# Peptides against a protein of PDB entry 3V4O, part 148

Target 1, 234 residues: chain A of PDB entry 3V4O
Amino acid sequence: DQPLAKDKVALLIGNMNYREHPKLKAPLVDVYELTNLLRQLDFKVVSLLDLTEYEMRNAVDEFLLLLDKGVYGLLYYAGHGYENFGNSFMVPVDAPNPYRSENCLCVQNILKLMQEKETGLNVFLLDMCRKRNDYDDTIPILDALKVTANIVFGYATCQGAEAFEIQHSGLANGIFMKFLKDRLLEDKKITVLLDEVAEDMGKCHLTKGKQALEIRSSLSEKRALTDPIQGTEY

## One batch from the design tools (peptide; made by RFdiffusion4, then SolubleMPNN)

Design b2_p22_7_s3 (from b2_p22_7, 9 letters changed)
Fold by OpenDDE base, seed 2:
Structure b2_p22_7_s3 (fold): chain B 234 residues (1-234), chain A 22 residues (1-22)
Amino acid sequence: as target 1 above (234 residues)
Amino acid sequence: MPEKLRSFDPSEEVKEELEKAE
């Protein structure tokens, strides 16, 4: 039987113009390209750039409100980030230098909130650095994800590695998006799709040893981004 | 989608640059 989504919603965040940190370029192109792809998959997409902490928190909160039983949700973030003791943090553009966890959004906390929504599928994709922040000693104690949460988490940078960008015509493209865009529209289980993206990244000379995709999943069903929305004809 | 949120709409210049980059 073909799985059905009650609805499809996506929030894409690209942070580039940091006030106190190096500016990025890739998020602009990557968010735009991903927006177009997800729209082709019938996602309702909200794409935001250069969000402050306040704006990011509000955006995520609003996104979470859209999640409900059977809904397919996708949250994408591209920007600065860090990982300490297994906890990942997204860095708003107005974060101080150095930043700490209280200035940032904890990915695992968001994932925890997502699992409570009983979504049909929830995908969280991160395109950010996984280096340690030596200025933050916070060790959050987080609950484990539920096995029934149907959550897929993709982290496009290896721990300790810097995010890599490719410069083209004055604009930069993220390597993750370079490979993701080639497969995102495929009618495959999302974990299989992302695994193939990971393999593509691994065999590419441009990314080998520079960037990797880590996949974590609690998805126990065959769910794909191409799954039709309930009540619609395709 | 919440009314308080809006989708980014790149300028024509950005679109042109994207097309060149492809």
Scores: peptide ipSAE 0.021, ipTM 0.577, DockQ to the pose 0.028
Fold by OpenDDE base, seed 3:
Structure b2_p22_7_s3 (fold): chain B 234 residues (1-234), chain A 22 residues (1-22)
Amino acid sequence: as target 1 above (234 residues)
Amino acid sequence: MPEKLRSFDPSEEVKEELEKAE
């Protein structure tokens, strides 16, 4: 009665070397760590850094094509972002200053497309700022998004809408990845796993009251990232 | 994997940055 995945695919995007915006550093380490962990979980992982708008759109489109009946899909993004009128936007490295919605990828649009797939499990993890962009008052006409039973959405954000990075000596993970990596390999329902990550973040003195993980899901099945791929024996 | 989707392994870049930090 163990749930099985038809296949497991992941797209990881880390944007850090922005042309017209402050450069980031954490996405490099975070993508690296997450790549290694997901590969241990038998995910086919595509990791991409510093994507232009064109490249990001293509990557997302190709990823969506891989999502099919019974497939486990995971999409991770780390980089600049903003939120206007309930819509979240991922910022490509070639985005102008100031950037507008037309220069960015709308998360809700992607989620809508993901929910149309008959996947076994869809996980979308965002590690980006949620600060309002005062230079863009465009309101995208989007249908209300409902998280379906096969989608788990995690949004790591700082209290006050800005992503919080703790810069220590050398390369350090972002706050979200710091806690996620400790639990990602656990054989637990993904929503339970993420809830425990959120709890860990809340207990840590460094992140308490500063960084939070928002989780949205209606997952009704005990699906885990550790679920085996159909046709494989362990 | 779709042909339009390339892949990147950040391991070398991470190693370089770690070495600089030491």
Scores: peptide ipSAE 0.040, ipTM 0.615, DockQ to the pose 0.030
Fold by OpenDDE base, seed 1:
Structure b2_p22_7_s3 (fold): chain B 234 residues (1-234), chain A 22 residues (1-22)
Amino acid sequence: as target 1 above (234 residues)
Amino acid sequence: MPEKLRSFDPSEEVKEELEKAE
């Protein structure tokens, strides 16, 4: 009765050492911790740091090639970003100042490509700011997204760089990861899990009003990151 | 910590690592 994954694969990207933008620290720790947690969940994980535009595009392309029928795919990004006209953009480390959409990766475009896959579950987690980029007036023309029942999108939003990370146990963790790591291993529907993470974030006075988690999902099945891989007994 | 992470030009190696990773 429990859903099964054909396989579980994850691509984690953390951008910190930007050439023309403020450097970040949290992505390093966050990617590391998430890697370890996902491996405990039997995910095959590739973790990359400080990717250029070219490298990011290639990484995403290669990841998408692995998203086949029944596969659980998870893509995580931590770094700079922005949102214009309903479109979110991940900023590569070599992006110019100011950065523009042509130098960034459009999240909605990637999401569209993920929807074209017949995966068992697609999880897209973004830990980046969603402020408007006033220097980019380009309105991307994107194809309409299909309504699929296998996509979960978690978007952690912050107010400025100050709220991007917090100190914990001598390490600087992203606010999102601080709460996510406490629940990630729970055997719960992924949307329920993320909702609880959002509640935890909201209850904390340190993060209240500074960072929130937006969840977009059409998941119609009780799929969890803890779901066993087909052919394996748990 | 950083030794467990890497930065490189993604290619077929990324695909292979995703398929073979722990």
Scores: peptide ipSAE 0.024, ipTM 0.520, DockQ to the pose 0.024
Fold by OpenDDE base, seed 5:
Structure b2_p22_7_s3 (fold): chain B 234 residues (1-234), chain A 22 residues (1-22)
Amino acid sequence: as target 1 above (234 residues)
Amino acid sequence: MPEKLRSFDPSEEVKEELEKAE
């Protein structure tokens, strides 16, 4: 029989108006469109823009409180970021220049917390740069994700200045969202869906060799964003 | 969703921009 979600909750964060870093535009449209799509999938969506470090931490904490056994969670972030030694960091709008790990939110740390919630599905999507931050020497030691965590991690990466240009070319979708939105409503296992998005990105002449989607998962069950919520009739 | 998350909603200006994008 088809899997059921206890509930569906999503937190979408788009940071654009950075105080000490280049401003972005794409997150606004991306968060908006993703919000509408997820609502069509019966997600309870909280969409937040231009969050400070304090606000981001609180938002993530509150989101984690919503996660529980059987719950489907989705966390999306679009904004500045970096990756050092396998650790990814989301950059709040009030981060200094240069930013450091103490000013940012560690993705892997959040994932670690998510795995303790026994979620039916947890999707973490990052639309941010994976460039190294030479001003941050922090090497956090984190435990590996549990095999039963049912976590799917998608990391959309941008190469070069093109990502910057696209994000400043008015109110247009980011590259990742452009492809994601076309498939997000499909009734497919989430890993299959994201894999197809990755393939689409790879085949497109505009993104080939410029942007890729990395997918990591510990999903051992067939779970889709379209899975119905328990107790609801569709 | 917890009400505390709502406290971090974007400014009205940003909300208006989102509405215009509809």
Scores: peptide ipSAE 0.019, ipTM 0.530, DockQ to the pose 0.029; fails the geometry check

Design b2_p22_7_s4 (from b2_p22_7, 9 letters changed)
Fold by OpenDDE base, seed 3:
Structure b2_p22_7_s4 (fold): chain B 234 residues (1-234), chain A 22 residues (1-22)
Amino acid sequence: as target 1 above (234 residues)
Amino acid sequence: EPEKLQSFDPSEETKKKLKEEE
């Protein structure tokens, strides 16, 4: 039996106009392209750009209110970020220099809250650097995650590595989105889809030895972004 | 114009600027 989603909800955040950090360009185009693709997949999509800490927290809270039992939740982030002790931190545009965990949003905390909603699928697509922040010595004590077997992380880069954008004639695209957009509409298990994206990215001479997709998943069912919404006759 | 690869890491932008000034 094909898995069904009760609903499909996505929050897309692109931060580029940082106050105290270098500006980015790719998040604008990447959020736009991903929004159009996810809408074709019948996702309810909220797309936001250049969020402060307060605005990001509010956006996540509103996103969580749309989640319920069996709902597919997708969080996409493009911007500055870091990873400390296996925890991913998204950096708001008003973050100080240097930024610390108290100024940022922890992805694993969001995952915990999503699990409490008994979601059908939790997908995180993180287009950010994963280098350690040496200015943040906080060891987050996270509560143990529930064993829900419905979690997929697509990291644009490997642990300790950088994410890149390609700039051409004033426009920029993230490397991750360049390859993801070509396969996102395919009717495949999300982990299989991301694995194919990883292979495509690996063939790119520009990023060879610089950026590689990392997939981390605990997904026991054949869940796809193309899965139909319950009650909709396709 | 040749495609330029830019890192999201603030530290790498600083390194590139230093190399261009050299």
Scores: peptide ipSAE 0.272, ipTM 0.670, DockQ to the pose 0.534
Fold by OpenDDE base, seed 5:
Structure b2_p22_7_s4 (fold): chain B 234 residues (1-234), chain A 22 residues (1-22)
Amino acid sequence: as target 1 above (234 residues)
Amino acid sequence: EPEKLQSFDPSEETKKKLKEEE
């Protein structure tokens, strides 16, 4: 039987106009295109650009209010970021230079809160730098995540790759979105879909050796972004 | 029934919001 979502909700954040960091360009177009695609998949989509720390926190809080048992939640972020000790941090546009974890939003914290909502699927698409922030020695004390088999991470940049160089390539879309947009509407398990995107990126001469997609997942069910919403006629 | 997300004033900075209405 086809898996059903209680609802489908997405929060898309694109940060470009940083105050103390290099400006980006790709997030604008990427957010718009992803918004349109997710709407075709019957997601309720909120897309925001150039958020301060305060605004990002509020956006996440409001996003969490839309989540409930069996809801598919998708968080997309494009902007500056870093990864320390397995924790991914999204950098607000008003973050200081250098930024610290206290100035940023931890994705794993958001995941924890999503798990508390008993979501049916948690998808994180992170188009950001994953380099270690040497200026942040803080080890966040995160509570243990619940054991759920419904988590999917797509990291559009490999460890050590910088989003900045890619975002200034003059391309309208970021590299990740360029390939993701071609497959996002396919009725496939989300991990399979992302794996195919990763393969496409690996085969393309434009992206070989420049950017890779890393997938981390605990998803044990055949969940797809195309899954119908309960109570809706398809 | 899902609540609407808080809106931010885009006039302060180059912010753009796209929201799907309920």
Scores: peptide ipSAE 0.018, ipTM 0.533, DockQ to the pose 0.023
Fold by OpenDDE base, seed 4:
Structure b2_p22_7_s4 (fold): chain B 234 residues (1-234), chain A 22 residues (1-22)
Amino acid sequence: as target 1 above (234 residues)
Amino acid sequence: EPEKLQSFDPSEETKKKLKEEE
C-alpha cells in the first residue's frame, strides 16, 4: 500500500547576510532550487532568506501551525550553525559574535514540537557546519522525544565537520544541494534517496575527506517525498 | 575558472582570508 500524506509542508531557510559573521553565498541559490523541486512534489513551501532570531522563531511557529496528524513536514536550513552534544543550532543573521544557544534555534526542539503534531514524516535537511561552539557551554536539557519512527535527518556534513559551497563564475551552490537536487524527485524512500545522494557526494573529488553526508533516521515506513496527498485524485 | 570551495565555518573562512593576505 502506497503511503499517503495528509498534506506536505516545507519551511526553507537560507541565511547569508550575517551581521557579525562571514557572509555566505550558496543559500540563495540552494533555497531557490529546493523550493522549485519541492513544489513539483506538491509541497506547500515557505521559503525565507536572511532571518533574524525573531523572524526565524516566528517562521518556525507558523510552520508548526501547518502541521497536523499525517502531515509531512520538511525543514531545510542553509547557513551558519553548530552542533553541541548532538543538538543542532541554526544561527540567525543577527546573532552576536560569539553566538550562544540562546541566540539560536535548536533543531531538536523543533522536532519535539513536530512530534506533538503527530506528523506522518519529519525531515530535516541541514546544510550547516556541525563543529562544536566552544563559546557555548550550555547543555540543552531536551525533553524525551516520543518514539514515532518517522524522523529523517540529512546532515550536509559529518559531526564535527564543515559544510562547503562551490563557487564558480560568481555563482555558489552548496555541495549538499548540488547532489540532492539531482535525486530529490525520485520516487524512493527518503532514506534510500539520501543514501544515493551520499554516494554521489562521495564521488566528488573536491570534498573527498572534507565533507560527507550523514543520515540519521528512525523511519519504519516506506515514506517518500513523492507520496501523494490524501484525497488528491491524480 | 577553477571551482573554489568555501567553508560555512566562520573560523575557517577567517583562516583562509588570513592566508590569502599573507
Scores: peptide ipSAE 0.286, ipTM 0.669, DockQ to the pose 0.580
Fold by OpenDDE base, seed 1:
Order: sequence, then structure tokens, then C-alpha cells
Structure b2_p22_7_s4 (fold): chain B 234 residues (1-234), chain A 22 residues (1-22)
Amino acid sequence: as target 1 above (234 residues)
Amino acid sequence: EPEKLQSFDPSEETKKKLKEEE
């Protein structure tokens, strides 16, 4: 009854050194920590920092090439972002000020492409702000998604809200990663795991009333990041 | 150093920098 993954592949992107926007600090450490954890979970992990639009698009394309039927795909992003009309946009480091959708990568478009690969699980962990970009009035026309019942979004913050990092003694971690790292290795359904992370985050006095984890899922199976890869002995 | 919370929002970061400079 244990679900099996054909393979497990993760793309981690951390954007910090923006050209036209404030620099971030947390993505460096967060990507590093998540990389180590996902490798312990037998994910094939590609971790990239400070990607231009061109580089981000290429990274996503390469990531998609590793996806196939039954593969677990995980996309993590830490950086600037926004959400318009329910669509999440990841901001490349070379994005202009102000940035628009044409300068950014739409997560829902990536999801569509992942669905075409017939993946076993699609996990998006988005550590970015979800505030509306008032400078982008484009209404995205997205193709209809398939009903695959294998999608999990972990938003570091709720709709219209901001994501934060904690800076201490020259180090910075995102609030989301601070709590995610403590539970990521647990053998639990991914939505249950994220729910526990949400509860832990809710106990943080620094972000109370400022940042709350949002889980959006259509996951009909008990899929976990700890699920074994088919053909491997554990 | 005390823990400092910093927003990923460019607008908020700008506001914070301005406040720190004042």
C-alpha cells in the first residue's frame, strides 16, 4: 500500500542579488539546507542561485526533461515574487523595475507542463511574497489544468501577504524554511507534513499576524517525500 | 544582534531602509 515514486527530482531556485530590486539574504541558506534534506530523501536535486530570466527558463526546461510518468517533481523558489489573479510569478534577478508577467515565470504554466509529463506528484514550495503587482494589469490566459489529483502548493505566506526572513548575527533564514527543515524528513503525507509546519510557524511570535503558511492541494493519495523509489531496496 | 524581520517585498524593504536612515 506504500506509494512508490518512479524517481524523485527537485529544482531549487534562490534569487537574491537583484539588479533593480532590493537584495535578499535568506535564499542562500534556505536553498542549501533544503538541498541537503532533499538529497537525504533520495531526490535528484538541482540547486541554482541568482538566475536571470533566460537562465530560469532554461532551468525549468531541463527540470521538465527529467520528469516522466510517476516521477515526483518538486519546485522550490525563494526570492521576489507576486501573485495576480491566482497566478504566482517568480521574479528573475534581471527583471526590470517594475517587473511584469512577461519578465517573470508563471508557476501555473510550469504546473501545466508537469501535468503533461504525467508525474506522480507535483510539489511547489514558494517562499515569496504573494502581494498583487499593481504595475502588471495583464490578465493571464492559462490553459485549463488537468484533474490529476497530485498537486501540492506550499505557500510561505497567504494571499496578498508578505514573506519574511529572520536576520540574526549576519545570517538569514526564511521563516518558511526555518520550520520546514525540522519536519521535512518525516514519513508523512506531504499535506500533513506541511500542516504541521504551518502550526509550528503559527507559534512564532515574530510572524504572528504577518505571515502564515497556506496549503493548496488536490492530492488524493497518501504521497510523501519519503516514498521509496521504484526498484530500490530500502 | 537582535533578530530582525525583513520582508521579501521590495516596497516594504524600501520603506524599512528609509526608516533606518531616519
Scores: peptide ipSAE 0.280, ipTM 0.678, DockQ to the pose 0.602

Design b2_p22_8_s1 (from b2_p22_8, 12 letters changed)
Fold by OpenDDE base, seed 1:
Structure b2_p22_8_s1 (fold): chain B 234 residues (1-234), chain A 22 residues (1-22)
Amino acid sequence: as target 1 above (234 residues)
Amino acid sequence: MEAELDSLLQSFDPKVEEMLAK
């Protein structure tokens, strides 16, 4: 029997126009493309650009409230970020320079909250740098993540994001989205799909050694983004 | 669900209408 989703909801965030940090361009197109693709997959999509800290926290919080039993949730973020001591942080557009953890959204905290939901599938995709923030010496104390079988975490990263963006300024999409969009509509287990995206990235000479996709999941069921919504006749 | 999310987000973010799925 094919798995069914109770509903499908996605929150896409693209931060570009930073006040105190280099502006980005790729998130705009990437969010747009992903929105269109997810709509084809019958996701209810909310796409937001250039969010302040307040707006981001509220958006994420409200999104999490909608995650419930059997729901397929997808959260996508593209923008500035950093990783310190195993903790990843999404940077709002109004973050100061230098930004610190208190100015940013902790990914691991969000993941923890996502794990508390009995979702049918919960996908978190990050397209941001993993560079360490030398100006933030704060070590967040986070509880260990629970072992769940419904969370899929994809982390697309590159070294020197700004430099990479300049080198590939002629590209319509970011590198991650370029490869993701080619496979996103495939009827495959999401972890398999993402793994294939990772392989595609690895085969591309432009991406090889520069960008990688890290996938973390304990998904034990054959859940796909293409899974039909319960009660929907096709 | 979409309507609920839209309503909630609109309360905090005026930018919600920019790229909402309709």
Scores: peptide ipSAE 0.009, ipTM 0.538, DockQ to the pose 0.019
Fold by OpenDDE base, seed 3:
Structure b2_p22_8_s1 (fold): chain B 234 residues (1-234), chain A 22 residues (1-22)
Amino acid sequence: as target 1 above (234 residues)
Amino acid sequence: MEAELDSLLQSFDPKVEEMLAK
């Protein structure tokens, strides 16, 4: 039986022009490339750049409203971020320096909300400059960290040094997107696809030991981004 | 590139654009 999507929706966020933090370049090209690829996969795509906290929260909320039974959802974020004790945070462009959890969007909270939507597939991809934030003392709730209900979470971890090197290397895409774009259109189970991306990243001398892709999933079905939308399959 | 990206921008929900309008 071929899995079917009720609909396909994607929200892509790329934060580059931070007010109080180092500016980035890769998110622009990465969001552009991913937008084009997802459209080829029949996703309805909203691509947003340089979002404030208010704008990010609204965008995520509206995206969550579009998630429903059988819907394929994809949320992508590229920008600054941090992780403390298992809690990951996306940093808006207007975040203060130093930023705290109340200034940022908690990934685990979003994942918790996603798992309640009975989606056919829900993919969350993070490409963040990751570091520990000593100014945030938020303690994680362990139960909120569980990924369930056909959720696939990919975390491309990069420290600030890599973002700087990419800008000076002449590479158009970020490291994660460089490898992801080569495989994203393949008709494979999404977890298998991401595993291959992770392997490619691990074999590259430029990224070995510097950037890795962490994958967490509760996907129990053979779901792929290439799965047709219900009523449109031939 | 930025202009090209903007031209290709799509919204799956008009409410998002309204809320994010500057």
Scores: peptide ipSAE 0.009, ipTM 0.477, DockQ to the pose 0.027; fails the geometry check
Fold by OpenDDE base, seed 2:
Structure b2_p22_8_s1 (fold): chain B 234 residues (1-234), chain A 22 residues (1-22)
Amino acid sequence: as target 1 above (234 residues)
Amino acid sequence: MEAELDSLLQSFDPKVEEMLAK
């Protein structure tokens, strides 16, 4: 009685080379490693780096078109971001300084669109800052996620992540990916898996009190990233 | 659908091809 995926698709976005903001380094390695792991899980993976606003919007739109009934979708973003009044925004590399909501992609809007796709599983993982943007006073109205939507939202937050990226000259995994990669291939319900990742992060002296993983889910079924694709089960 | 996504996304970043799994 194992759940089956109609298909598995993933979009990974890593923004590093910002034009008007501090450059990042970790997204490159994180996207690369996550790509390899998801491929082992039979995901069809599209990985993109350093996207402009136009490119990001198009990429997300096209990804959403791939989502359908029974499909497993995973959207991952690593880069700059901000959060105002519960609204999270992904920052494109060509965003001005200061940036505003009209220059960025609203995460909650994307989640809203995801819930309409009747997916078997939707995972949205954010590895970005959650600092407030005082230059943006926009307060979007957010709708609650539908209970019927199998959406898992993971928000990895880091205090001082930007400073961390600047201080290190070499490429290394972000903290979230460091712990995620150790568990991602486990045959567990995705929410359980992420919860364990969160616990691992909490126990680490390097990350304790500095970085946390927030998980929001409406998933009521035992869905795992390891679930086989229909027609390929043995 | 995947083919369409692939084609469109490749237009944004020439390095997409090396990172794309079909």
Scores: peptide ipSAE 0.009, ipTM 0.535, DockQ to the pose 0.019
Fold by OpenDDE base, seed 5:
Structure b2_p22_8_s1 (fold): chain B 234 residues (1-234), chain A 22 residues (1-22)
Amino acid sequence: as target 1 above (234 residues)
Amino acid sequence: MEAELDSLLQSFDPKVEEMLAK
């Protein structure tokens, strides 16, 4: 029996024009291309650029409301970020310099909320830095993913200052999106797909030893982004 | 609910309409 999605929804966020931090360029093209790909997969996609803290929180909250039993959800973020003791934070464009946890969105908190949903599949993809923020003293909150959560978390990170340099290398896409887009439409279990993306990143001379994809999953079923929506026949 | 999300998000970023139209 082919797995079926009740619905497919995606929220894509690309932050580039930071007020108090270096501007980025890759998120624009990455969000655009990912939008087109996900639409080909029958996702209902909302794509947003340059969100303030208020806007990001509202967008995520509204996205979470769409998650329900059997729904396939995908949340993608590209922009600045940081990680302290396992807690990852997405940085809004209006974040101060230096930013703190109260200025940012905690990924683990969002994941916690996602796992409360009985989603058929939930994918959270981060394309952001993983640097430590010495100005943040937030206590780590690491909740284990529920076995039944069907959540796949992908964290694409760059080691060192090279992440910034690659964005200026004239490449239209970010490195993560470059590899992701080549496989995204494949009819494969999402964890297998992401593993292959990780392998591609590891083998490429441009990213070997520089950028990696960390994958965490609580997916006990064979679920693919290509799974059809219930009631649709292809 | 999706319509509500779209409406809300469009209020934050006018570029969303352009992206959704494609």
Scores: peptide ipSAE 0.009, ipTM 0.519, DockQ to the pose 0.019

